# Peptides against a protein of PDB entry 3T7K: the designs that were tried, part 50

Target 1, 248 residues: chain A of PDB entry 3T7K
Amino acid sequence: KAEKILARFNELPNYDLKAVCTGCFHDGFNEVDIEILNQLGIKIFDNIKETDKLNCIFAPKILRTEKFLKSLSFEPLKFALKPEFIIDLLKQIHSKKDKLSQININLFDYEINGINESIISKTKLPTKVFERANIRCINLVNDIPGGVDTIGSVLKAHGIEKINVLRSKKCTFEDIIPNDVSKQENGGIFKYVLIVTKASQVKKFTKLINDRDKNETILIVEWNWCVESIFHLNVDFTSKKNVLYQKK

## One batch from the design tools (peptide; aimed at target 1 T150 W223)

Design b2_p23_8 (made by RFdiffusion4)
Pose (drawn by RFdiffusion4):
Parts: sequence; structure tokens; C-alpha cells
Structure b2_p23_8 (pose): chain A 234 residues (1-94, 102-181, 189-248), chain P 23 residues (1-23)
Amino acid sequence: KAEKILARFNELPNYDLKAVCTGCFHDGFNEVDIEILNQLGIKIFDNIKETDKLNCIFAPKILRTEKFLKSLSFEPLKFALKPEFIIDLLKQIHQININLFDYEINGINESIISKTKLPTKVFERANIRCINLVNDIPGGVDTIGSVLKAHGIEKINVLRSKKCTFEDIIPNDVIFKYVLIVTKASQVKKFTKLINDRDKNETILIVEWNWCVESIFHLNVDFTSKKNVLYQKK
Amino acid sequence: VEELKEDIEEALEEAEEEGEEWS
């Protein structure tokens, strides 16, 4: 059936996209539209799996979804495209000349896309390997944890902020000895006291979740930035 | 085309909400 639609075309391009959509196409398209996309070398997965080697993201704009943040750890991310690409493409299908250059997500330039080829992840480059995360983090620890691991963090230690003792805190073994992601000023006081009491001479970095988000969007941890840094001892 | 645009608007609103919740 889709072949009949495509039989009208002398030649079909191979767009070679393995993509997820975020902020768009939340189910699929109709079955015909889907089979057409595969015939054009465009495959859209429901969720991100490391072994599918996704290289593309469809999104209306830069988004803070798990999918958009994880797309910045594709190996490599080749295309970040507005949904209008698929829309214009299917509109024409129903010769093919829709191109991969008229549909960039504004704000995601080549300099950033290119960093996804780097042989390291953003937090791996920053020597942030093992972190503590408060249990009450917005988005929940499973998701935030998945995003941070997708960006080079190996160990996520979750702290029940009200209950945890110093012994629950894991060092950042790879440089900050202790890295914590927190929500409340009430947590900054408790953690600096606990660590200062028990490991006075060591280094600490305490940041908000937004510090990690900015680092991912820039694919760079800027240690000279005070933005979203709640406490640091270096 | 219009249907896909409407779906996208709805999905975008949900994604924005998710982004706000993570702040």
C-alpha cells in the first residue's frame, strides 16, 4: 500500500535517521505514513536504547525532556530537527526534495552537535563520576538518574535528606571529593556540616539540578560559573 | 497536516510542563 504511494517516484532518498521525537508525535503516525518513512530510511523509536544508536531528535524547540537531554549523549547526534521536516516530507509524498538543512532546532548549532562526537561524556570530562542526589529531586531520582548516567555519571547515590548520615555519602571517586545535587537550602546546611565535621579538609560541590541541565545544553561543565552552585569548597 | 500540528501543540504543552516540574 505504501509501496503504491511510493511507486510513483523514480528514486527515493535515504535520509538515514534513527530518531526519537520529544514534544511531538507522541504515539506514531498512521501505518502508511510509518511504512513510507522506513522506505526513506527514517526510523522512529518509542524510547532511547543505547544499542539502537540513535542519531536524530525531532523536537519543536530545545526542551528539558528526558529525551531531549539524552539526545545530547547520542554517539553521535547528527541531526536535531523540527517536526516540520516529517510534516513537509509526508505532505510532498502524498520528486522528493525535502532537505535536512531547512529545519534546525533554533539554538542547537553545529558547535554543540559536534561535541557529541567527543570520546567522553560531559560529566566524565568534568571529573564528576560519583554523585549524591537527594531523594526529593523534582522529576524523581530514576529519571534524573538515567539522564545523568547517560552523560557520564557512573554512580548515583540517593540520599533521604532528612534521615541520611555522613556514612551514607559517597565520594566522587575518579577534583571534588563530594558532589551533591540538592533541592533545599535546608539540605546545603545539613550536608556541609556533616562533611565538615567528618572530613574537614576535603572538597565539596553542591549544586542544583539546573546546574546539570545547563552543563548538558552546553555539553560543558563550566566551573567558573556561580550560576546554580549553592556551595563549593575547593 | 493540520492534525499533526495540533498533536504537536498538545505534546509540546506536556513537554513544557515536564520541563517546569524539573525546575

Design b2_p23_8_s1 (made by RFdiffusion4, then SolubleMPNN; from b2_p23_8, 13 letters changed)
Fold by OpenDDE base, seed 3:
Order: sequence, then C-alpha cells, then structure tokens
Structure b2_p23_8_s1 (fold): chain B 248 residues (1-248), chain A 23 residues (1-23)
Amino acid sequence: as target 1 above (248 residues)
Amino acid sequence: MEKYEKENEKALEEALKEEEERK
C-alpha cells in the first residue's frame, strides 16, 4: 500500500532520521505510515538503545522527559524536530489534490524552539557534559522524584560513571562516595558531589562530610542543576542557580 | 526552599507521567 501511495512521486527524499518521540504521537503510527516513513529514511524507535545510533528526537518543545534528556547525549544529535514535520509530511503524501511531483518539506523549518546549532554542535564533542565537568561519581538520594533508576539512567547517558544511592534517613559518612577524578589543571574538581531533594539533606550531608573530611570540596545540587547542565550541554560552575551548597 | 522543592518534584512527576502515557 505504501509503495502505491509513493509511486506518484518521481523522487523521494532520504531524511536519514533514526528517532524517538516524546510528548507526541502517543497513539503511534499505523502500519502504512510507518512504511511510508521508512521509505523516506525515517525510522522511529520506541526506546533508546545505543546500538540503534539514534540521531533525532521529535517533541513539541523542550521537555524534562527521560527521552528528551537522553536525546541530548546522542552522538551526534542531528535534529530536534517538532511533530508537525511528520504531520505535514504525511499530509502532503496522502493528499491527492497536490499536483506535487516532489515532496517539499524542509527539516530546518521544524526545529524545536531553544535547540539551536550551538547545542547540536556540542553533541559532536568526543566527551559528555558531566565528563567535561570532571564529575564521574555522584551521590544520589533514594527519595528523588522519578526514582533513582530513571535519574541514574539520564546521568549515565551524560557521562556519570558511578551513581551511589544514599538512603537519606539511614546513611552515614561511610556511605558517601568521593568523586574520584584525576586532578586536571583546567577544571574545578569537587571531591563530593551530591544530588538531593530537601534542605534537611543538605544540612545532614554537609555536617557528615565536614565532621570527617573538613578540608574537602563539596557540591550539593538539585536535580534542576543537572537538567540545566544537560539543556545547555555545559556545566556552569559560576552559576549559583540550583546549587544548594558549594565548598571550594 | 520548600516551594522550589515542591515545584521540582511536581515537574519531574509530570514529565515521567508523560513518558508512561506514551508507552
């Protein structure tokens, strides 16, 4: 059926998209439309796997979903597109009235607002955002909204190697892991990095660390600090936004 | 602090719910 629909076009574009969707297309696509998209070089996946070499995300806007955050770790992310790209494309293909011999849909007209070429270009870097920031090992409280698995998966996609989950009510100093990175000359290295949800946790962890390891550097942040770092593909250590405690 | 914590919790919960609804 897809071949018959596409036969009216003399030349088909190859968009070369391997994509996931978030915040759109909840009902998926029918079999014919999937076949059409495949013929145009557009393959949509349900889940993110490294082996699929994903290069695109469809979303109506910047979102805080797992898929959106992980898409910024693609190598590279080539396109971040609004769902209207697919909608308009399929509409044009199914339209019998359009005497168009060619599909005329430009990817650049459907860019997600706020995902610019500067962000896209950073996805071509050989390192991940937290790797560049010298954050390898973090401590994560177990009561984080969304769960430690989801949050941990996003952080790992962006270069965190080790996630230590802290039982916020029961943890001691011995449960806190150091951020074991080699001192490189050009980056602020924090020995202890923690993601917390509550002010009480800041008080607890700062006390535990300072009582036992008084001279060490500490960074305690909210989840939003990580999200903002991901959205910019850059850690700004000069910003106090979403930083709950910092000791240099 | 409390308001911000609640807003962040809500935003993350909403984002996760959106992903679950798509599955």
Scores: peptide ipSAE 0.023, ipTM 0.586, DockQ to the pose 0.061
OpenDDE base, seeds 1, 2, 4, 5: peptide ipSAE 0.023, 0.018, 0.021, 0.022; ipTM 0.602, 0.546, 0.569, 0.595; seed 1 fails the geometry check

Design b2_p23_8_s2 (made by RFdiffusion4, then SolubleMPNN; from b2_p23_8, 10 letters changed)
Fold by OpenDDE base, seed 4:
Structure b2_p23_8_s2 (fold): chain B 248 residues (1-248), chain A 23 residues (1-23)
Amino acid sequence: as target 1 above (248 residues)
Amino acid sequence: MEEYKERIEKALKEAEKIEEERK
């Protein structure tokens, strides 16, 4: 069926997209449209798997969803596109009126606002954003909105190797893990990195650490600190935004 | 901190160079 529909075109583009969708196409695609997209080199996956070598995200705008945040960890992210790309493409293909011998849809016309070449270029780096920032082991409070699994999954995609979940009300100093990164000679490494949700947790953890491991470096941030770091694919240690406590 | 920024900038330039060499 898809072949018959596409037979009217003399040449078919190969877009070479391996994509996931977020904030769009909740109902999925019918079998014919999936086959059409496949013939055009567009493969849409339900979930992110490393083995699929995903290179594209479809979203209406920059989103804070797990899929969107993880898409910025693709190696590389080649395209971040609005869903209108697929919509217009399928409309053109199904159109009987257009005597178009060729599909006339350009990927570059459908870029997500705010995902610029600078961001895309950073996805070509051999390292992940938190890896570059020397953040490999973090402590995460268990009451974090969005859940520890989702947040943890995003953080791991961006180079955090170990996520220690803290039971905020019951945790002791012994439950807090250090950010054990090999001493790179020239980079300020925080020994303790924590993602928390409220000021009471800051007070608790700072006290626990300072009482037991005096004079060590501490970074306590909100989830938004991580999100901003991901969106920029860079950790700005000079910014106080979303930083609740830091000791250098 | 300046060193971190410099490292990223250097890595970006190197990545661009590698991409140009692959074209």
Scores: peptide ipSAE 0.087, ipTM 0.674, DockQ to the pose 0.016
OpenDDE base, seeds 1, 2, 3, 5: peptide ipSAE 0.078, 0.087, 0.078, 0.071; ipTM 0.665, 0.680, 0.666, 0.658; seed 2 fails the geometry check

Design b2_p23_8_s3 (made by RFdiffusion4, then SolubleMPNN; from b2_p23_8, 12 letters changed)
Fold by OpenDDE base, seed 2:
Structure b2_p23_8_s3 (fold): chain B 248 residues (1-248), chain A 23 residues (1-23)
Amino acid sequence: as target 1 above (248 residues)
Amino acid sequence: VEKYKKENEKALEEALKIEEERK
């Protein structure tokens, strides 16, 4: 059926998109539309797998979803597109009235607001954002909204190698892991990096660390610190935004 | 095509809720 529908066009574009969707198309596509999209070089996946070499995200806007945040770790992210791209494309294809010999939908007209070329270009870098920031091992409190698995997965996608989950109510100093990174010439390294949710946790962890490992560097941040770093694909250590405690 | 628009609206609403929970 897809072939019959597409037969009216003299030539078909190849968009070469391997995409996931977030904040749109939650019910998926019908079989015919999937086949149509496939014929146009648009393959939509349900989940993110590194082996699929995903290069595209569909979303109505910048979102804080797992898929959106992970899409910024694609190698590279080629396109971040609004769902209207697919909608308009399918509308044109299914139109019986249009004597169009060619599909005239340009994907560049459907860019997500706020995802600019600067962001896209950074996805071509050989390193991940947290790797560049010399953050390899982090401590994550277990009561974080969204869950440690989801947040951990996002962080790993962006270069965190080890995530230590802290039981915030029961943890001791011995449960806190250091950020095991060799000193590089041009970057400050924090020995302890923690993502927390409450001010009480800041007090607790700062006390534990300072009492047992005096004069060490500490970075305690909110999840929003990570999100902002991901959205910019850069860690700005000069900013105090979303930083709860910092000891250099 | 109309169904996709409706679905997108619902999905957007859900995505916003998820964002709020993560803030």
Scores: peptide ipSAE 0.056, ipTM 0.687, DockQ to the pose 0.876
OpenDDE base, seeds 1, 3, 4, 5: peptide ipSAE 0.025, 0.027, 0.051, 0.050; ipTM 0.621, 0.671, 0.678, 0.684

Design b2_p23_8_s4 (made by RFdiffusion4, then SolubleMPNN; from b2_p23_8, 12 letters changed)
Fold by OpenDDE base, seed 3:
Structure b2_p23_8_s4 (fold): chain B 248 residues (1-248), chain A 23 residues (1-23)
Amino acid sequence: as target 1 above (248 residues)
Amino acid sequence: VEKYKEENEKALKEALEEEKKRL
């Protein structure tokens, strides 16, 4: 059926998109529309897998969903597009009235607001955002909203190798792992990096660390610090935004 | 095509609810 619909066009674009969707197309596409999209070089995947070499995300705007945050770790992310791209494309294709010999849809007209070329260009870097920030091992409290698995999966996608989950009520100093990175000349290295949810946890962990390891560097942040770092594909160690405690 | 617009309104609402659970 898709072949018959597309036969009216003399030339078909190849968009070369391997995409996931978030905040749109949750129920997927009908069989004919999937076939049409496939013929145009648009492949939609339900889940993020490294093997699929994903290069695109569809979303109505910047979102804090797992898929959106992970899409900024694609190698590279080529396009971040509004769902209207697919809607307008399918409308033109299904239109019987248009004497159009060609599909006239430009990908660049459908960019997600706030995902610019500066962000896209950083996805071409050989390193991940937290890797560049010398954050390899982190401590994460077990009571984090959204769950440790989802948060941990996003952080790993962005270059954190080891996530230690802390039972915030029961943990001791011995449960806290160091951020084991080689001293590089460039960038702040924190021996202890923690993501927490409450001021009481800041007080607890700062006491535990300072009582046992007084001279070491500590970074305690909110989840929003990680999100902002991901959205900018850069860690700004000069910013105090979403930093709960810092000892240099 | 119109079905996707309605579905996308719902999907955006669900995504925003997911975000609120993670904040």
Scores: peptide ipSAE 0.563, ipTM 0.946, DockQ to the pose 0.808
OpenDDE base, seeds 1, 2, 4, 5: peptide ipSAE 0.560, 0.559, 0.563, 0.561; ipTM 0.946, 0.945, 0.946, 0.945; seed 4 fails the geometry check

## One batch from the design tools (peptide; aimed at target 1 T150)

Design b2_p24_1_s1 (made by RFdiffusion4, then SolubleMPNN; its pose is not in this set)
Fold by OpenDDE base, seed 3:
Structure b2_p24_1_s1 (fold): chain B 248 residues (1-248), chain A 24 residues (1-24)
Amino acid sequence: as target 1 above (248 residues)
Amino acid sequence: SEEKKEKEKKKEEEKKIEEELENA
């Protein structure tokens, strides 16, 4: 059926998209539209897998979903597109009225607002955002919204190797892991990095660390600190935004 | 009951609305 629909076009573009969708296309696509998209070099996947070499995300805007946050870790992310790209494409293809010999849709007209070439270019870097920031091992409180598995999976996609889950009510100093990174010449390294949800946790962990390991560097942040770092593909250590405690 | 299987299938097809990972 798709072949008969596409036969009216003299040339078909090859968009070379391997994509996931977030915040759009909840109902998916019908079999004919999937086949049409496949013939145009557009393959949509249900889930993110490293083996699929994903290069695209569809979303209406910047979102804080697991898929959106992980898409910024693609190697590279080539395109971040609004769902209107697919909608307009399928609309042109199904249109009987347009004597269009060619599909005239440019990918660049459908970019997600706030995902610019500067962000896309950073996805071509050989390192991940937290790796570049010398954050390899973090402590994560067990009561984080979204759950430690989802949050941890996003953080790992962005270069955090080890996530230590802290039982906030029962943890001791011995449960807190150091950020074990070799002293690189040019970057401020925090020995202890923690993601917390409550001011009471800041007070607890700062006391535990300062009482047992005096004069060490500590970074305690909110989840929003991680999100902002991901959205910019850069960690700004000069910003106090979403930083709950910092000791250099 | 076939109705229970259809309701379970519809509940499994409740595509978990992707939640935004908000701050606490």
Scores: peptide ipSAE 0.346, ipTM 0.711, DockQ to the pose 0.344
OpenDDE base, seeds 1, 2, 4, 5: peptide ipSAE 0.338, 0.326, 0.345, 0.324; ipTM 0.718, 0.711, 0.711, 0.711

Design b2_p24_1_s2 (made by RFdiffusion4, then SolubleMPNN; its pose is not in this set)
Fold by OpenDDE base, seed 1:
Structure b2_p24_1_s2 (fold): chain B 248 residues (1-248), chain A 24 residues (1-24)
Amino acid sequence: as target 1 above (248 residues)
Amino acid sequence: SEEKKKKEKEKKEKEQIEKELEEA
């Protein structure tokens, strides 16, 4: 069926997209449309797997979904597109009225607002955002909304190597891991990096660390600090936004 | 205050990963 539909076009584009969808296309696509998309070099996957070498995300806007946050870790993310790209493409292909010899859909007309070329270009960097920030080992409180597995998976996609889960009420100083960054020359390294949800946790962890390791550097942030860092693919250590405690 | 509740709600929404509608 797809071949017969596409036979009216003299030339078919190859978009070379390996994509996931978030906040759109919840019902998926019918078999004919999947076949059409495949013939145009558009492959849509249900889940993110590193082996698939994903390079595209479809979303209506910037979202705080696991898929959207992880898409910014693609190597590279070539395109972040609105679902209207697929909708308009399929509409043009299924249109019997248009004696179109060629598919006329430009990917650049469908960019997600706020994902600009500066962000896309940073996905071509050989390092991840937290790796560039000298953050390899973090402490994460167990009561974080969204769950430690989902949050941890996003953080790992962005260069966090080790996630230590802290039982906020029961943890001691010995449960807190240092951010062991042995060999990177240039940049302020925080010995203790923590993601917390409550002001009481800030008070607890600052006391535990300062009582046992008084002169060490501490960074305590909210999850939003991580999200903003991911959305910009840059950690801004000059910003106090979403920073709960900082000791240099 | 309503403003404090709004800021707390915005903070909670920002502290959460947005769930996919398929996972809800």
Scores: peptide ipSAE 0.213, ipTM 0.727, DockQ to the pose 0.086
OpenDDE base, seeds 2, 3, 4, 5: peptide ipSAE 0.024, 0.026, 0.026, 0.024; ipTM 0.578, 0.594, 0.626, 0.576; seed 3 fails the geometry check

Design b2_p24_1_s3 (made by RFdiffusion4, then SolubleMPNN; its pose is not in this set)
Fold by OpenDDE base, seed 1:
Structure b2_p24_1_s3 (fold): chain B 248 residues (1-248), chain A 24 residues (1-24)
Amino acid sequence: as target 1 above (248 residues)
Amino acid sequence: EKEKEEKEKKKKEEEKINEELENA
């Protein structure tokens, strides 16, 4: 069926998109539209797998979903597109107007607001955002909204190697892991990095660490600090935004 | 039917993650 629909076009574009969707296309696509998209070099996947070499995200705007946050870890992310790209493309293809010899849809007209070329270019870097920031091992409180598995999966996609889950009410100093980064010469390394949800946890962990390891560097942040770092593909250690405690 | 329910579950999970992570 798709071949008969596409036969009216003299040339078919190859968009070379391997995409996931978030905040759009919840009902999916019919078999004919999937076949059309496949013939145009557009393959949509249900889930993120490293083996699929995903290069595109469809979303209506910047979202804080697992898929959107992980899409910024693609190698590279080629395109972050609004769902209107697919809608307009399929609408043009299904149009009964005989006079269309070519598909005239430009990917750049459908970019997600706030995902600019500066962000896209950083996805071509050989390192992940937290790797560049010398953050490899973190402590994550077990009461974090969204759950430790989802949050942990996003953080791992962005270069966190080890996630230690802290039982906020029961944890001791011995439960807190250091950020084991071999001394690269020029970067401020925090020995203890923690993601927390409330001020009582800041007081608890600051006390536990300072009572046992009083001279060490500590970074305690909110989840929003991680999200902002991901959205910018850069950690700004000069910003106090979403930083709850810092000891250099 | 099962595939629609699974898509609705995934939608609700993505929306919940977005809301929980926006309010955190």
Scores: peptide ipSAE 0.029, ipTM 0.682, DockQ to the pose 0.701
OpenDDE base, seeds 2, 3, 4, 5: peptide ipSAE 0.028, 0.027, 0.027, 0.028; ipTM 0.667, 0.661, 0.675, 0.674

Design b2_p24_2 (made by RFdiffusion4)
Pose (drawn by RFdiffusion4):
Structure b2_p24_2 (pose): chain A 234 residues (1-94, 102-181, 189-248), chain P 24 residues (1-24)
Amino acid sequence: KAEKILARFNELPNYDLKAVCTGCFHDGFNEVDIEILNQLGIKIFDNIKETDKLNCIFAPKILRTEKFLKSLSFEPLKFALKPEFIIDLLKQIHQININLFDYEINGINESIISKTKLPTKVFERANIRCINLVNDIPGGVDTIGSVLKAHGIEKINVLRSKKCTFEDIIPNDVIFKYVLIVTKASQVKKFTKLINDRDKNETILIVEWNWCVESIFHLNVDFTSKKNVLYQKK
Amino acid sequence: SDSVTSEEEKEEIEKLEEEVEEKY
């Protein structure tokens, strides 16, 4: 059936996209539209799996969804495209000349896309390997944890902020000895006291979640930035 | 499924999805 629709074309392009959508196409399309996309070398997965080697993301704009943040750890991310690409493409299908250049997500330029080819992840490059994360983090630890691991963090230690003792805090073994992601000023006081009491001469970095988000959007951890840094001892 | 950190981000996503669906 989709072949009939496509039989009217002399030649079909191979867009070679393995993509997820975020902020768009939350189910699929109709079955015909889906089979057409595959015939054009466009495959859209429901969720991100590391072994599918996704290279594309469809999104109306830069978004803070788990999918958009994880797309910035594709190996590599080749295309970050507005949904209008698929829309214009299917409109024409129903010769094919829709291109991959008229549909960039504004704010995601080549300089950022290219960093996804780097042989390291953003937090791996920053020597942030093992972190502590408060249990009450917005988005929940499982999601935030998945996003941070997708960006080079190997160990996420979750702290029940009200209950945790110094012994629960894991060092950042790879440089900051202790890295914590927190929500409340109430937590900054508790953690700096605990660590200062028990490991006075060591280094500490305490940041908000937004510090990690900015670092991913830039694919760079800027240690000279005070933005979203709640406490540091270096 | 996808995930966000706040109710406001969820509402924004739902709105974007509706807009994209209208265009599709």

Design b2_p24_2_s1 (made by RFdiffusion4, then SolubleMPNN; from b2_p24_2 with S1G I13V E14K E17I E21K E22K)
Fold by OpenDDE base, seed 4:
Structure b2_p24_2_s1 (fold): chain B 248 residues (1-248), chain A 24 residues (1-24)
Amino acid sequence: as target 1 above (248 residues)
Amino acid sequence: GDSVTSEEEKEEVKKLIEEVKKKY
């Protein structure tokens, strides 16, 4: 059926997209549309797998979903597109207008606002954002919104190797792991990096660390600090935004 | 479904999904 529909076009574009969707197409596509998209070089996957070599995200806007945040870790992310790309494409293809010799849809017209070429270019870097920031091991409170699995998965996608989950009410100093990064000459390395949700946790962890490991460097941030770092594919240590406690 | 990182995001994503569904 898809072949018959597409036969009216003399040439078909090959978009070469391997994509996931977030905030759109929750119910998926019908079989004909999937086949059409496949013939146009658009493959849509349900989940992110490294083996699929994903290069595209469909989303209405910048989102804080697991898929969107992870898409910025694609190697590279080639396109971040609005769902209207697919919608308009399929509408054009299903249109009975005989005179359509070509599919006239430009990917660049459907870019997600805020995902610019600067961001896309950074996805071509050989390192991940937190790797570049010398953040390898973090402590994550167990009461984080979204859950430790989702948050941890995003962080790992962006170069954090070890996620230590802290039971905020019961944790002791011994439960806190150091950020074990080999001293690279030029990078401010925080020995303890923590993502917390509450001011009470800041007080608790700062006390625990300062009482037991005096004069060590501490970075305590909100999840938003991580999100902003991901959205920019850069960690700005000069910014106080979303930093709850910092000891250099 | 889409895993989210906040409750606020959950509601937003839900709305966006419905909006796109109306267009498709």
Scores: peptide ipSAE 0.623, ipTM 0.957, DockQ to the pose 0.799
OpenDDE base, seeds 1, 2, 3, 5: peptide ipSAE 0.620, 0.620, 0.618, 0.623; ipTM 0.956, 0.956, 0.956, 0.957

Design b2_p24_2_s2 (made by RFdiffusion4, then SolubleMPNN; from b2_p24_2, 8 letters changed)
Fold by OpenDDE base, seed 5:
Structure b2_p24_2_s2 (fold): chain B 248 residues (1-248), chain A 24 residues (1-24)
Amino acid sequence: as target 1 above (248 residues)
Amino acid sequence: GDSVTSEEERKEVEELIKEVEKKY
């Protein structure tokens, strides 16, 4: 059926997309449309796997979903597209009225707002955003919304190697791990990096660290600090936004 | 090995992240 539908076109584009979807296409695609998309070089995957060499994300806008955040770690992210690309493409292909000799859909017309060439260019860098920021090991409170596994997975995709989960109510200084970074190329190095959810945790951790390891550098942030860093593919250490405590 | 999250699991994860957006 897909071949019959596509036979009316003299030439078929090859979009060369390996994509995941977030915030759209929850019901997936029917078999015919999947085959059509495949013939056009569009492969949609259910999950993100490094082996799939994903280069595209479909989403209606910038989202804080795991898939969207991880898509910014693709190597490279070639396209971040609105779902309307697929919708319009399939609509054109299924249209019986249009005497179309060619498929006339341009990927660049469907870019997600806020994901521009500046962002795309950063995904071509050989390093990840937190790697560039000299953040290798972090402490994450166990009561973080979204769960430590999901949050941790996103952070790892962006260059954090070790995530230490802190039991907020029971943790001691000995449970806090240092950010072990040897190479200082660009930016400040914080010995202790923590992602917390509450002001009480800030008070607790600052006390624990300052009492036991005096004069060390500390960065305590909210999850939003990480999200903003990912969305910009840059850590701005000059900003106080979403920083709960900083000692340089 | 990241367990192949079922479509339902994916939806749940997305919902959890949305909750993070509301709380943070």
Scores: peptide ipSAE 0.057, ipTM 0.630, DockQ to the pose 0.066
OpenDDE base, seeds 1, 2, 3, 4: peptide ipSAE 0.057, 0.056, 0.050, 0.056; ipTM 0.619, 0.626, 0.618, 0.633; seeds 1, 2 fail the geometry check

Design b2_p24_2_s3 (made by RFdiffusion4, then SolubleMPNN; from b2_p24_2 with E7K K10E I13V E14K E17I E22K)
Fold by OpenDDE base, seed 5:
Structure b2_p24_2_s3 (fold): chain B 248 residues (1-248), chain A 24 residues (1-24)
Amino acid sequence: as target 1 above (248 residues)
Amino acid sequence: SDSVTSKEEEEEVKKLIEEVEKKY
């Protein structure tokens, strides 16, 4: 059926997209449309796997979903596209009225607002955003909204190697891990990096660390600090936004 | 701070997109 539908076109584009979707196409695609998309070099995956070498995300806008945040870690992210690309493409292909000899859909017309070439270019860098920021090991409170698995998975995609989950009510100083980074390039290394949810946790962890390791550097942030860093593919250590405590 | 992964926003947006998709 797909071949018959596509036979009316003299040539078919190859978009070379390996994509995931977030905030769109919940029900997926029918078998015919999947085959059409495949013939056009568009492969849509249900989940993010490193082995699939994903290069594209479909989303209506910038989202704080796991898939969207992880898409900014693709190597590279070639395209961040609105779902209207697929919609308009399939509409044109299924149209019986259009005497079209060619498919005339340009990917660049469907870019997600706020994902510009500056962001795309940073996904071509050989390092991840937190790797560049000298953040390798973090402490994450167990009561974080979204869950430690989801948050941890996003952070790992962006270059954090070790995530230590802190039991916020029961943790001691011995439960807090240092950020073990050997390479000191162009940025302050924080010995202790923590993602917390409450002011009481800031008070607790600052006390625990300062009482036992009084001269060390500490960075305590909200999850939003990580999200903003991901959206910009850059950590701004000059900003106090979403920083709860900082000791240099 | 209520700012987590936007599961609720994702679900809401999915529904909106599905409505558009059904028209095609």
Scores: peptide ipSAE 0.028, ipTM 0.592, DockQ to the pose 0.272
OpenDDE base, seeds 1, 2, 3, 4: peptide ipSAE 0.026, 0.024, 0.025, 0.026; ipTM 0.602, 0.563, 0.577, 0.602; seed 4 fails the geometry check

